Peptides against a protein of PDB entry 4CIC. Designs and how they scored, part 21

Target 1, 148 residues: chain A of PDB entry 4CIC
Amino acid sequence: KVSTKGHYGVQAMFDLAQHFGEGPVSLKSIAERQGLSEPYLEQLIAVLRKAGLVKSVRGAQGGYILAREPRDIKVGDIIRVLEGPIAPVESVSQDDPEHSLKFDFSVTKSVWEKVKKSIEEVLDSITLADMLKDAEEAQMAQGYMYYI
Target 2, 147 residues: chain B of PDB entry 4CIC
Amino acid sequence: KVSTKGHYGVQAMFDLAQHFGEGPVSLKSIAERQGLSEPYLEQLIAVLRKAGLVKSVRGAQGGYILAREPRDIKVGDIIRVLEGPIAPVESVSQDDPEHSLKFDFSVTKSVWEKVKKSIEEVLDSITLADMLKDAEEAQMAQGYMYY

## One batch from the design tools (peptide; aimed at target 1 K1, target 2 K1)

Design b2_p14_4_s2 (made by RFdiffusion4, then SolubleMPNN; from b2_p14_4, 7 letters changed)
Fold by OpenDDE base, seed 3:
Structure b2_p14_4_s2 (fold): chain B 148 residues (1-148), chain C 147 residues (1-147), chain A 14 residues (1-14)
Amino acid sequence: as target 1 above (148 residues)
Amino acid sequence: as target 2 above (147 residues)
Amino acid sequence: VGLGSIELVPLSVE
């Protein structure tokens, strides 16, 4: 599972992509559109800003913009910034020496590595630009359903 | 992430696969080999047994066996039994109406569906027999490094 | 450094 943090992070970044080129978007407006609490979004945006995916614009019409074009931001980049490295299995904390997964089950590790690679390939194959295109196609398809 | 439950479940099933055809294996021996607590393993085995992936054998040499051949058990089958359906995102509990993900973001859902499908395809492509083969190949490769 | 848990949460079939 992508955590709620990763999920909402992708939603927030997608909202910023939809407004790319229109100027800065307020956190309030993103929160309202995405159904997020503004304080929670503020925490997400702080991380995304520190990672250089988002820029803050100051002033009366201030807010946030994407720091790069939507085509230059992969979903995988967003997830790695918010969640860290994609891990298919919870790393049993190395800190409990008694329950140390001592068995170097190379074979079971290989299964999870295959899963990891597959997830990474999918997430790195999708940009915010691809998501914008998919949204436009979906909107057109819905528009056609209302006219039939 | 596959939960710890899914991870250990695959390990326990793989241990049973390694002993397939040798008769029943005790929970104690599996727990010792896999570095698991016996009580935790008992819970996992109970679920796997109920799902028909494992059989219990009674008697002095009793224990557990795979209910099917290793080739007939996918890693995906084990994970679905232990974890349920593979979900790429935490379902935000529908119960908080205020934080209801009201936005039917079809586009964001499609990303997670692609991830789900990819995970399912990988896990359904790997059987316990494939894992046995990989283990044999790894053991042979290590044996050649010692000579 | 919180390793982002892609937690496979069982869908509780209510």
Scores: peptide ipSAE 0.055, ipTM 0.784, DockQ to the pose 0.383; fails the geometry check
OpenDDE base, seeds 1, 2, 4, 5: peptide ipSAE 0.045, 0.046, 0.040, 0.050; ipTM 0.776, 0.780, 0.779, 0.781; seeds 1, 2, 4, 5 fail the geometry check

Design b2_p14_4_s3 (made by RFdiffusion4, then SolubleMPNN; from b2_p14_4, 8 letters changed)
Fold by OpenDDE base, seed 2:
Structure b2_p14_4_s3 (fold): chain B 148 residues (1-148), chain C 147 residues (1-147), chain A 14 residues (1-14)
Amino acid sequence: as target 1 above (148 residues)
Amino acid sequence: as target 2 above (147 residues)
Amino acid sequence: VGIGSIELVPLSVD
């Protein structure tokens, strides 16, 4: 499962992609459009900014913009920034020795590594530009269904 | 992430696969070999048994066996039994209305559906028999490195 | 059940 943090992070980044080239977007406007708590969004944006995926613009028309073009930001980049490395199995926290995966079962580990690789490949194959295109196609399809 | 439950469930099922055809395996012996708590393993085995992936044998030499051949049990089958449907996104519990994913953002949902499908395809492509073969190949490779 | 911080949890199908 993508955490709530990863999910909302992708939503916030997608909102910024939809407004890319229009200038800075306020956190309030993102929060309203995405149905997010403004304080929660501030935390997400702070992490994304620190990672260089988002830029802050100061002033009366200040806010946030994507730091790169939508085609240069993968969903995988957003997830890695917010959640760290994609790990298919919870690294059973090293701290619980009874639940420490003592047996480096090489075979079971290989299953989870295959899952990890598959998730990474999918998330790295999707850019914010691909998401914008999919949204436009969906909107066109809905528009055609209203005219039929 | 596969939960601890899914992870240990696959380990326990793999242990039963390694002993397939040798007769019933005790929970104690599985717990010892896999480094699992016996009470925790009992919970896992109860779920797997209810789902028909494991059979219990009664008696002095009783224990558990796979209900099917290792080739007929996918890793995906084990995960679905223990964890339910593979969901790439935490369903934000419907109970927090402020955090309810109000906007069915069709586009973001499609990303997670692609991730789900990819995970399902991988887990459904791996059987316990494939895992046994990989273990044998790894053991042979280690044996050749010692000579 | 997170991959990284991504928890793969079953979708509770209501």
Scores: peptide ipSAE 0.037, ipTM 0.766, DockQ to the pose 0.446; fails the geometry check
OpenDDE base, seeds 1, 3, 4, 5: peptide ipSAE 0.036, 0.036, 0.036, 0.037; ipTM 0.763, 0.765, 0.770, 0.768; seeds 1, 3, 4, 5 fail the geometry check

Design b2_p14_4_s4 (made by RFdiffusion4, then SolubleMPNN; from b2_p14_4, 6 letters changed)
Fold by OpenDDE base, seed 2:
Structure b2_p14_4_s4 (fold): chain B 148 residues (1-148), chain C 147 residues (1-147), chain A 14 residues (1-14)
Amino acid sequence: as target 1 above (148 residues)
Amino acid sequence: as target 2 above (147 residues)
Amino acid sequence: VGLDMIELVPLSVD
């Protein structure tokens, strides 16, 4: 389950990537374009800033920018910051001792580790630059469909 | 998210695979070996039986068996039965209209579709027979470390 | 806060 937090975090980072090199973007403008509540976006941006993926700029044209180039930020980096380590199986929170996955069933654990590795490989193979390219290609394809 | 349901479902199916060809296994014996509550296992087995992955046998030595050979049951089949389609993003339930992922942001959707496809490929590449083989290899490796 | 992948991939059972 990619949490709503992970999903919206990737959207917000992608919005900042689309405006990379244009200067600081306001939280309000990101929230409007991405269909996010501004208070929710503030929480996401605070985490992303603390992790060093986003920078804040002060002043009349203040806002946020990517801290790195889009090619140097993987989707996996964003997800790890927002959600922590990619775990395939719910760590049953310590709070329900009866349903603790006590059985270190080595064979089933290996299945979930394979799933984890596969997800990590996919998310680490996609950069914000790849997403920008995919968006441009999609816009070009739509433009061609209107001319046919 | 592999739910606790998916995890324990795979464990229960693996237990049935280990006893494949030995006859019916009682829910009690599966629950004891896998560290599951019997009532929880009854719910899992009911779903797996309805999906045709497990058969019930009646009688004094009654219980459950795999409905197919271990090689013909993928981990992906078990997960789809217990959890439904593998979705990478929570379908925001219709109940909170304000947080509906309204924006079909095509590019972000494509990322999650790639993740989904990758998970499906992994889960569909692993059979209960593969899990049996891995267990045997692990037991042999442990046996060699003690000699 | 570890990414519990269990929270990432909702396997929706229809």
Scores: peptide ipSAE 0.101, ipTM 0.804, DockQ to the pose 0.323; fails the geometry check
OpenDDE base, seeds 1, 3, 4, 5: peptide ipSAE 0.096, 0.090, 0.095, 0.081; ipTM 0.801, 0.800, 0.805, 0.802; seeds 1, 3, 4, 5 fail the geometry check

Design b2_p14_5 (made by RFdiffusion4)
Pose (drawn by RFdiffusion4):
Structure b2_p14_5 (pose): chain A 133 residues (1-84, 100-148), chain B 132 residues (1-84, 100-147), chain P 14 residues (1-14)
Amino acid sequence: KVSTKGHYGVQAMFDLAQHFGEGPVSLKSIAERQGLSEPYLEQLIAVLRKAGLVKSVRGAQGGYILAREPRDIKVGDIIRVLEGSLKFDFSVTKSVWEKVKKSIEEVLDSITLADMLKDAEEAQMAQGYMYYI
Amino acid sequence: KVSTKGHYGVQAMFDLAQHFGEGPVSLKSIAERQGLSEPYLEQLIAVLRKAGLVKSVRGAQGGYILAREPRDIKVGDIIRVLEGSLKFDFSVTKSVWEKVKKSIEEVLDSITLADMLKDAEEAQMAQGYMYY
Amino acid sequence: KQTRLKELAEKYAE
């Protein structure tokens, strides 16, 4: 199961990545395109801003923009920002879960917002039918 | 975060794997060795039994034993047993989570209870210091 | 949108 925070955090950062070249966008516009609740997004952006992943701009087309280029933002970075008598007995079971954790970390660190932009272009495109191989 | 069910399901199955050659063990003994609540374990075992992963033996010093050899039980098998208008718009974000799901499935399908038994022996051993 | 994605992908994904 993917947490609401993770899903919405990545969705919102990806929406900003899709508008990075065009400039700042309002939070309302992000919520509208992504189907997110504005109050929840406001809180999410506040953390991402403190983390240096997004920045606010005061322009007419003020609003929010990525603070780092998409190529320099791993999905794992976003997740890391949002997340927060005695004896030793080794647990092999816990070691299995550590391996699961490591693999997840590897996948999320292997994908940047730029990679997601590239995938978005390839997957949702249109073309003449003869070109589908 | 790992669910209570996944953690306890794997713990209990691994305890049975550690006792597979010796024979049946009671549920109370599993709960004691693994620090588990007996009521929760009983419910857990009932599902594992229905799935053919464990079997009850009448015996006298009877109890429960794995229904398949450890080498034939993937950790992923255990997890899979315990788990249960319109338009199209592709979500690249959801595709990321699909990749995460695939990698977890791959890790859990690559480890059997036999692999865990081998790892348990290697990690919790004792030997002359010169061999480290 | 598709033009924009292509341009962003060429600029940042290469």

Design b2_p14_5_s1 (made by RFdiffusion4, then SolubleMPNN; from b2_p14_5, 4 letters changed)
Fold by OpenDDE base, seed 3:
Structure b2_p14_5_s1 (fold): chain B 148 residues (1-148), chain C 147 residues (1-147), chain A 14 residues (1-14)
Amino acid sequence: as target 1 above (148 residues)
Amino acid sequence: as target 2 above (147 residues)
Amino acid sequence: MQERLRELAEKYAT
């Protein structure tokens, strides 16, 4: 499962992709468009910036931009930055040793590894540019439904 | 992400598959082999039984058996029974409408749907019989390394 | 920083 953090991170990065080439976008504007709290978004952006996916621009018209072109940022890259390696099974909190998933069962581990690989392949196959294209196609389809 | 419940459920079902045709297996023996608590396993088995994946056998040598052949039980079937539909994103609890993931972003939803479909395809492609075969092959490979 | 993100994620997941 993608966490809420991963989900919102992808949304924020997608918002920045939609404005790529238009200059810096304020956190406030991203938060408003994506329905996120500014404080939460600030934390997400800080992580994404540290990972080199986002750049900050200083000044009165400052804000954030993608550090790379949308085609050079995979959804998988965003998820790995925000969540770390894709874990197919919820890590039982290390705090209850009695409930430590003894993943010692080699066969069950192989099932989860297959799931992990499949998720990684999907997320690494989707770029922010692909998402932009999909959004444009969806808008065109909606526009045509209003004109018919 | 597969929950702990799903993980342990697959382990318990696999244990029952390994003993398929040998008669009923006690919850105690499954719990011991799989490193599960008996009370937790009892809850899992109750759900699996209600879903018709497991049968209870009564008596002194009673216990549980698979309700179907291992080839007729997919890992995806077990996960759907224990966890419900595969959700690629953690469902923000319905209880806080302010924090409801406005999944209203159609494009992000499509990403998660692709992930969901991929997970479903993988889990529905693996049966308990496939897992048994993989276990046998792994044991043979280990046996050949000792020789 | 990660802990604060976790706390916020937990706060927003609830």
Scores: peptide ipSAE 0.057, ipTM 0.716, DockQ to the pose 0.021
OpenDDE base, seeds 1, 2, 4, 5: peptide ipSAE 0.055, 0.045, 0.046, 0.045; ipTM 0.714, 0.712, 0.716, 0.717

Design b2_p14_5_s2 (made by RFdiffusion4, then SolubleMPNN; from b2_p14_5 with K1M T3K E14T)
Fold by OpenDDE base, seed 3:
Structure b2_p14_5_s2 (fold): chain B 148 residues (1-148), chain C 147 residues (1-147), chain A 14 residues (1-14)
Amino acid sequence: as target 1 above (148 residues)
Amino acid sequence: as target 2 above (147 residues)
Amino acid sequence: MQKRLKELAEKYAT
């Protein structure tokens, strides 16, 4: 499962992609459009900035921009930055040694590795540019439904 | 992500598949082989039994068996029984309406739907019989490394 | 940073 962190991170990055080339976007404006709290978004943006996916622009018209073109940012890149390696199974917290998932069963491990690979392939096949295109197509389809 | 419940459920079902045709297996023996607590395994088996994937056999040599042949049980069937529908994103609990993941963003929803479909395709492509075959092949490969 | 983000994520998951 993608965490809430990964989900909101993709939303925030997609918002920045929609404004790519228009200049810096304020955290407040992203938070309002995406239905996120500003404090939570600040934490997400800090991680994304440290990973070099986002740049901060200073000044009165300051804010954030994508550090790369939307076509050069995969959804998988965003998820890996926010969540780390894609894990198909929830790691039982190390705090209960009796319930440590002894992934010692080679066969069950292979099932989860296949799931992992499949998720990675999907997320690495989708760029922010692909998401922009899908949004434009969806908006055009809605526009046509109102005119018919 | 597959939960711990789904993971252990697949392990328990795989253990029952390895003993398919040999008669009933005790919960104790499954728990010992799979490194599970008996109480936790009882809960898993109760759910799997209710779903018709496992049968209980009563008597002195009683225990559990697969209700179907290993080839007729997909990993996806086990996961759906234990976890429900495969959700690629953790649902924020309905209890905080202010923080409900407004999946209102159609485009982000489509990404997660693609992930969901891909997971379902993988899990529905693997049967307990496929897992048995993979285990046999792995054991043969280990046997050949010792010679 | 990561701890606070985890705490926030947990707060939004509840």
Scores: peptide ipSAE 0.090, ipTM 0.727, DockQ to the pose 0.021
OpenDDE base, seeds 1, 2, 4, 5: peptide ipSAE 0.079, 0.067, 0.065, 0.071; ipTM 0.723, 0.723, 0.724, 0.724

Design b2_p14_5_s3 (made by RFdiffusion4, then SolubleMPNN; from b2_p14_5, 5 letters changed)
Fold by OpenDDE base, seed 3:
Parts: structure tokens; C-alpha cells; sequence
Structure b2_p14_5_s3 (fold): chain B 148 residues (1-148), chain C 147 residues (1-147), chain A 14 residues (1-14)
């Protein structure tokens, strides 16, 4: 499962991609458009900035921009930055030793590794540019539906 | 992510698959072999039984068996029984309307749907029989490494 | 920072 953090991170990055080339976007405007709390978005953006996916622009028209072109940012990159390595199984917190998933069963581990690989392949196959294209196609399809 | 419940459920079902045709297996023996607590395993088995994946056998040699052949049980079937539909994103519980992930963003939803489909395809491509075969091959490979 | 994000994510997941 992708966490809420990963989900919102992808939304925020996609918003920045939609404004790529238009200059810096304020956190407030991103938060409003994406239905995110501004404080939560500040934390996400801080992590994404530290990872070099986002840049801060200072000044009266300050805000944030993508640090790279949308085509050079994979969804998988965003998820790995926000969540770390994709884990197919929920890590049982080490704090309950009685319920420590002794992942010692080699065969079940192989199943989860296959799932992990599949998720990684999907997320690494999708760029922010692909998402922009999909959004444009969806908007055109909706536009055609209103004219019919 | 597959939950701990899904993980342990697959382990328990795989243990039953390894003993398929040998008769009923006690919950205690499954719990011991798989490193599970017996009470937790009881809960898992109850769900799996209700879903028709496991049968209870009564008597002095009572226990549990697979309700179907290992080839007829997909890992995806086990996960769907234990966890429900595969959700690629952690569902924010509907109870906080202010923080309901308005998955209203159609494009991000499409990404997660692709992830979901990919997970389903993988899990539905693996049967308990496939897992048994993989275990046998691994055991043979280990046996050859010791000689 | 990760802890604060986790705490917020937990607060939003509840």
C-alpha cells in the first residue's frame, strides 16, 4: 500500500508539474487546489526539497518549482523519497517480539518480492509528464462530452 | 501493502498445502511450524474456513485441511478473503470528513489503479501448488549444496 | 522531521 503521505506527495508534485515553466507556485495555492492542509504540505515539500525533487524560489513571487522536468521525475522516485523502499508487506513494528514476522519462510518471501518488483515496475514506468498527458486527455474527453 | 494478516494467512495456507493429502493438521502444529501465535492463527483459520478455503475435521485426529486442491487456490484468493479488495492506497477511514482523501484527483487515482491491477495480476498468477513447487526446488537446491 | 510526518500521517489516517 502507498501511504497517505505518498499519495499526497504525488498530488503535490503533480500540481507543480502542471505549473512547470510558469514560475514558482505558493504552498497555499497548491494546498487549496489539492485539498491538502498547508502545514502538512509544508512537511511534504520540505522532504521533497531535501531530496532534490523540488526547489524553493525566494522573493515576493516566491514559492516552489520542480527541480527537474516532469519527464525526469518518476512516480516511483516520489514514493521512494517519501516512504523509502517499497515494502510489499506491512512491517510489523519490532516492538512486539511475539508477533515479529519472521519472514524466515523463503517461499512466502519470494511471493512478496514478486509483488514488490511489480509495484516498482509500475511506479517507475509513470513520469509526471505521463500524468500531465493523461490529465490533458481526460480534460479533452470531458470537453467533448459537454459538447455532445 | 499486504497486511500482517495477509502474510500470516498465506503462511498458514501454505503449511496446509504442504500437508495436503496427509489428513488434518492441528492448529498447534501449524502455529509452531510457522512461528505464529495459536490464538492469532485461530482467528485467521476461522475467516479462511468461513470463506470455504479451509475445512475443519472433527475427532481425535481432528484439525484443518485445505478445502480445495493447492492448484485451485491462488495467493490472491487468500489475500482477498483476509483483507478484502486490494487497495493500493491506505484508505483514510471515512470517519474524518476533513481528512478524507478526496481521491477526486482522477489522474492520481489512475496511477493507483494501475498499481492495484499489477498486484492483483501477480497474486492471481501464483497458486499454492506453485509455492509447493518452488519449495521443493529450493529444498533440492539446498540438498545439492550440502553434497 | 520523519517522526513529525509520521505523526501527521497517523493523525490524518485516524
Amino acid sequence: as target 1 above (148 residues)
Amino acid sequence: as target 2 above (147 residues)
Amino acid sequence: MQERLRALAEKYAT
Scores: peptide ipSAE 0.061, ipTM 0.718, DockQ to the pose 0.021
OpenDDE base, seeds 1, 2, 4, 5: peptide ipSAE 0.056, 0.038, 0.050, 0.054; ipTM 0.714, 0.714, 0.715, 0.718

Design b2_p14_5_s4 (made by RFdiffusion4, then SolubleMPNN; from b2_p14_5, 5 letters changed)
Fold by OpenDDE base, seed 1:
Structure b2_p14_5_s4 (fold): chain B 148 residues (1-148), chain C 147 residues (1-147), chain A 14 residues (1-14)
Amino acid sequence: as target 1 above (148 residues)
Amino acid sequence: as target 2 above (147 residues)
Amino acid sequence: DLERLRELAEKYAS
């Protein structure tokens, strides 16, 4: 399960990837295009910036840019920054220490570890550049459907 | 993220698999071995029974058994029964309809679909029989370390 | 969280 934070984070990063090389993009413009609230986006961008995935550019045409090329940013990198380590099972809330599921059950733990590994492999196999390519292909396919 | 329900469900089903062929197992015994509350286990078992993964046996030695052989029950089957379709992303709570993320973003959707597919493939590749085998191998490995 | 990822994936896949 990807959190809303992870989802929106990937969307925001993808928006920045689409504008990579065009200069800084304002948070307002990203928010508008991606259907995100600007305050929420500010929080996401702050985390992404701290992690070195995004850079802030000052000036009249100030805003944000990707800190690295789209090919050098994996979806997994974004998710790990926003959500932490990809955990397959929600750690039961710390609030009931007595019923903290000591998931000491080794066999079930191994199942969830396999799931985790699979998720990580998928997310680490997809870069922002891959997403850009997919978007371009989708646009071309849509364009061809209008001409047929 | 697998829910607590999914996690405990798999544990309960695995316990039943370990006792497959030995007759009915009481909910109390499963709860004790797996560290689950009996009332919570009753809820899980009710769902699993309704889905045809577990059978109830009546009588003095009554309890529950797997409805199918361990090899014929995938972890994915258990998860789908308890949690519904394996969704890669938490659906944002219905409570704020206005901020329902219209995940209309096709490219991001495709990413999450890939994740979903991967999870499904993993969970559908693991049976209760596979888990039993893994447990046996782990026990043997521990036994050899004592020696 | 797998559940959260699943929900997100479902949300994106819907």
Scores: peptide ipSAE 0.184, ipTM 0.733, DockQ to the pose 0.029; fails the geometry check
OpenDDE base, seeds 2, 3, 4, 5: peptide ipSAE 0.168, 0.034, 0.164, 0.181; ipTM 0.740, 0.727, 0.740, 0.744; seeds 2, 3, 4, 5 fail the geometry check

Design b2_p14_6 (made by RFdiffusion4; failed a check: the pose's geometry)
Pose (drawn by RFdiffusion4):
Structure b2_p14_6 (pose): chain A 133 residues (1-84, 100-148), chain B 132 residues (1-84, 100-147), chain P 14 residues (1-14)
Amino acid sequence: KVSTKGHYGVQAMFDLAQHFGEGPVSLKSIAERQGLSEPYLEQLIAVLRKAGLVKSVRGAQGGYILAREPRDIKVGDIIRVLEGSLKFDFSVTKSVWEKVKKSIEEVLDSITLADMLKDAEEAQMAQGYMYYI
Amino acid sequence: KVSTKGHYGVQAMFDLAQHFGEGPVSLKSIAERQGLSEPYLEQLIAVLRKAGLVKSVRGAQGGYILAREPRDIKVGDIIRVLEGSLKFDFSVTKSVWEKVKKSIEEVLDSITLADMLKDAEEAQMAQGYMYY
Amino acid sequence: LTTPVLEIPPETPL
């Protein structure tokens, strides 16, 4: 199960990545395109801003823009920002979960927002039908 | 975050794997060794039994034992047993989560109870200090 | 015993 915060955090950061070259966009526009609740997005952006992942701009087309290029933002970075008598007895079971955790970390660190932009272009494109191999 | 059911399901199955050669053990003994609640364990075992992963034995010193050898039970098998107007718009974000799901499935399918038994022996051993 | 085994990231405040 993916948490609401992980899904919406990545969605919102990806929407900003899709508008990075064009410039700042409003939070309302992000919520509209992504189907997110504005109040929740406002809270989410506030954390991402404190983390240096997004920045606000005061322009007419003010609004929000990525604070780092998409190629320099791993999905794992976004997730890391949003997340927060005695004796020793080794648990092999816990070691299994550590291996699961490591694999997840590896996948999320292997994908950047730039990679997601490239995938978005390839997957949602259109072309003449002869070119589908 | 790992669910209580995944953690306790794997713990209980591994305890049975540690006692597979010796024979059946009581549910109380599993609960005691693993620090589990007996009521929760009983519910858990019932599902595992229905799935053919564990079997009850009448015996006298009877109890429960694995229904398949440890080498034939993947951790992923245990997890799979315990788990249960229109338009198309591709979501690249969802594709990321699919990749995460795939990697977890791969890790859990690559580990059997036999692998866990081998790891348990190696990690919880004692030996002369010169051999470290 | 039918819910997902794993939650990623954990569902908690931001």

Design b2_p14_6_s1 (made by RFdiffusion4, then SolubleMPNN; from b2_p14_6, 8 letters changed; failed a check: the pose's geometry)
Amino acid sequence: FSDDILEIPEDEPL

Design b2_p14_6_s2 (made by RFdiffusion4, then SolubleMPNN; from b2_p14_6, 6 letters changed; failed a check: the pose's geometry)
Amino acid sequence: FTDDILEIPEEEPL

Design b2_p14_6_s3 (made by RFdiffusion4, then SolubleMPNN; from b2_p14_6, 8 letters changed; failed a check: the pose's geometry)
Amino acid sequence: FTDDIFTIPEEKPL

Design b2_p14_6_s4 (made by RFdiffusion4, then SolubleMPNN; from b2_p14_6, 9 letters changed; failed a check: the pose's geometry)
Amino acid sequence: FSESILEIPADEPP

Design b2_p14_7 (made by RFdiffusion4; failed a check: the pose's geometry)
Pose (drawn by RFdiffusion4):
Structure b2_p14_7 (pose): chain A 133 residues (1-84, 100-148), chain B 132 residues (1-84, 100-147), chain P 14 residues (1-14)
Amino acid sequence: KVSTKGHYGVQAMFDLAQHFGEGPVSLKSIAERQGLSEPYLEQLIAVLRKAGLVKSVRGAQGGYILAREPRDIKVGDIIRVLEGSLKFDFSVTKSVWEKVKKSIEEVLDSITLADMLKDAEEAQMAQGYMYYI
Amino acid sequence: KVSTKGHYGVQAMFDLAQHFGEGPVSLKSIAERQGLSEPYLEQLIAVLRKAGLVKSVRGAQGGYILAREPRDIKVGDIIRVLEGSLKFDFSVTKSVWEKVKKSIEEVLDSITLADMLKDAEEAQMAQGYMYY
Amino acid sequence: DDTEATLLITAEDD
């Protein structure tokens, strides 16, 4: 199960990545395109801003833009920002979960926002029908 | 975060794997060794039994034992047993989570209870210091 | 579901 925070955090950062070249966009526009609640987005952006992943701009087309290029932002970076008598007895079971954790970390660190932009172009495109192999 | 069910389901199955050659053990003994609540364990075992992963034995010193050998039970098998106006718009974000899900499935399908038994022996051993 | 952890392994705690 993916948390609301993770899903919306990545969705919002990806929306900003899709508008990076064009410039700043309003939070309202992000919420509209992504189907997110504006209050929740406001809180999310505040953390991502403090983390240096997004920045605000005071222009007419003010609003928010990625603070780092998409190629320099791993999905795992976004997730890491959003997340927060004695004896020793080794648990093999816990070691299994550590392996699950490591694999997740590996997948999320292997994908950048730039990779997601490339996938978005390839998957949602249109073309003449003869070119589908 | 790992659910209580996944953690306790795997713990209980692994305890049974550690006692597979010796025979049946009581649920109380599993709860004691693993630090589990007996009511929760009983509910857990009932599902595992229905799925053919564990079996009850009348015996006298009867109890519960694995219904399949440890080498034939993947950790992923245990998890799978315990788990249960329109338009299309592709979500690249969801595709990321699908990749995460795939990698977890792969890890859990690559580990059997037999693998865990082997790891348990190697990690919790004692030996002359010169062999480290 | 706005949890500190991004993922819950098995989809429900119980």

Design b2_p14_7_s1 (made by RFdiffusion4, then SolubleMPNN; from b2_p14_7, 10 letters changed; failed a check: the pose's geometry)
Amino acid sequence: DNENDFLLLPDEEW

Design b2_p14_7_s2 (made by RFdiffusion4, then SolubleMPNN; from b2_p14_7, 10 letters changed; failed a check: the pose's geometry)
Amino acid sequence: DNSNDFLLLPDEEW

Design b2_p14_7_s3 (made by RFdiffusion4, then SolubleMPNN; from b2_p14_7, 10 letters changed; failed a check: the pose's geometry)
Amino acid sequence: DNSNDALLLPDEEW

Design b2_p14_7_s4 (made by RFdiffusion4, then SolubleMPNN; from b2_p14_7, 9 letters changed; failed a check: the pose's geometry)
Amino acid sequence: DNENDYLLLPDEDW

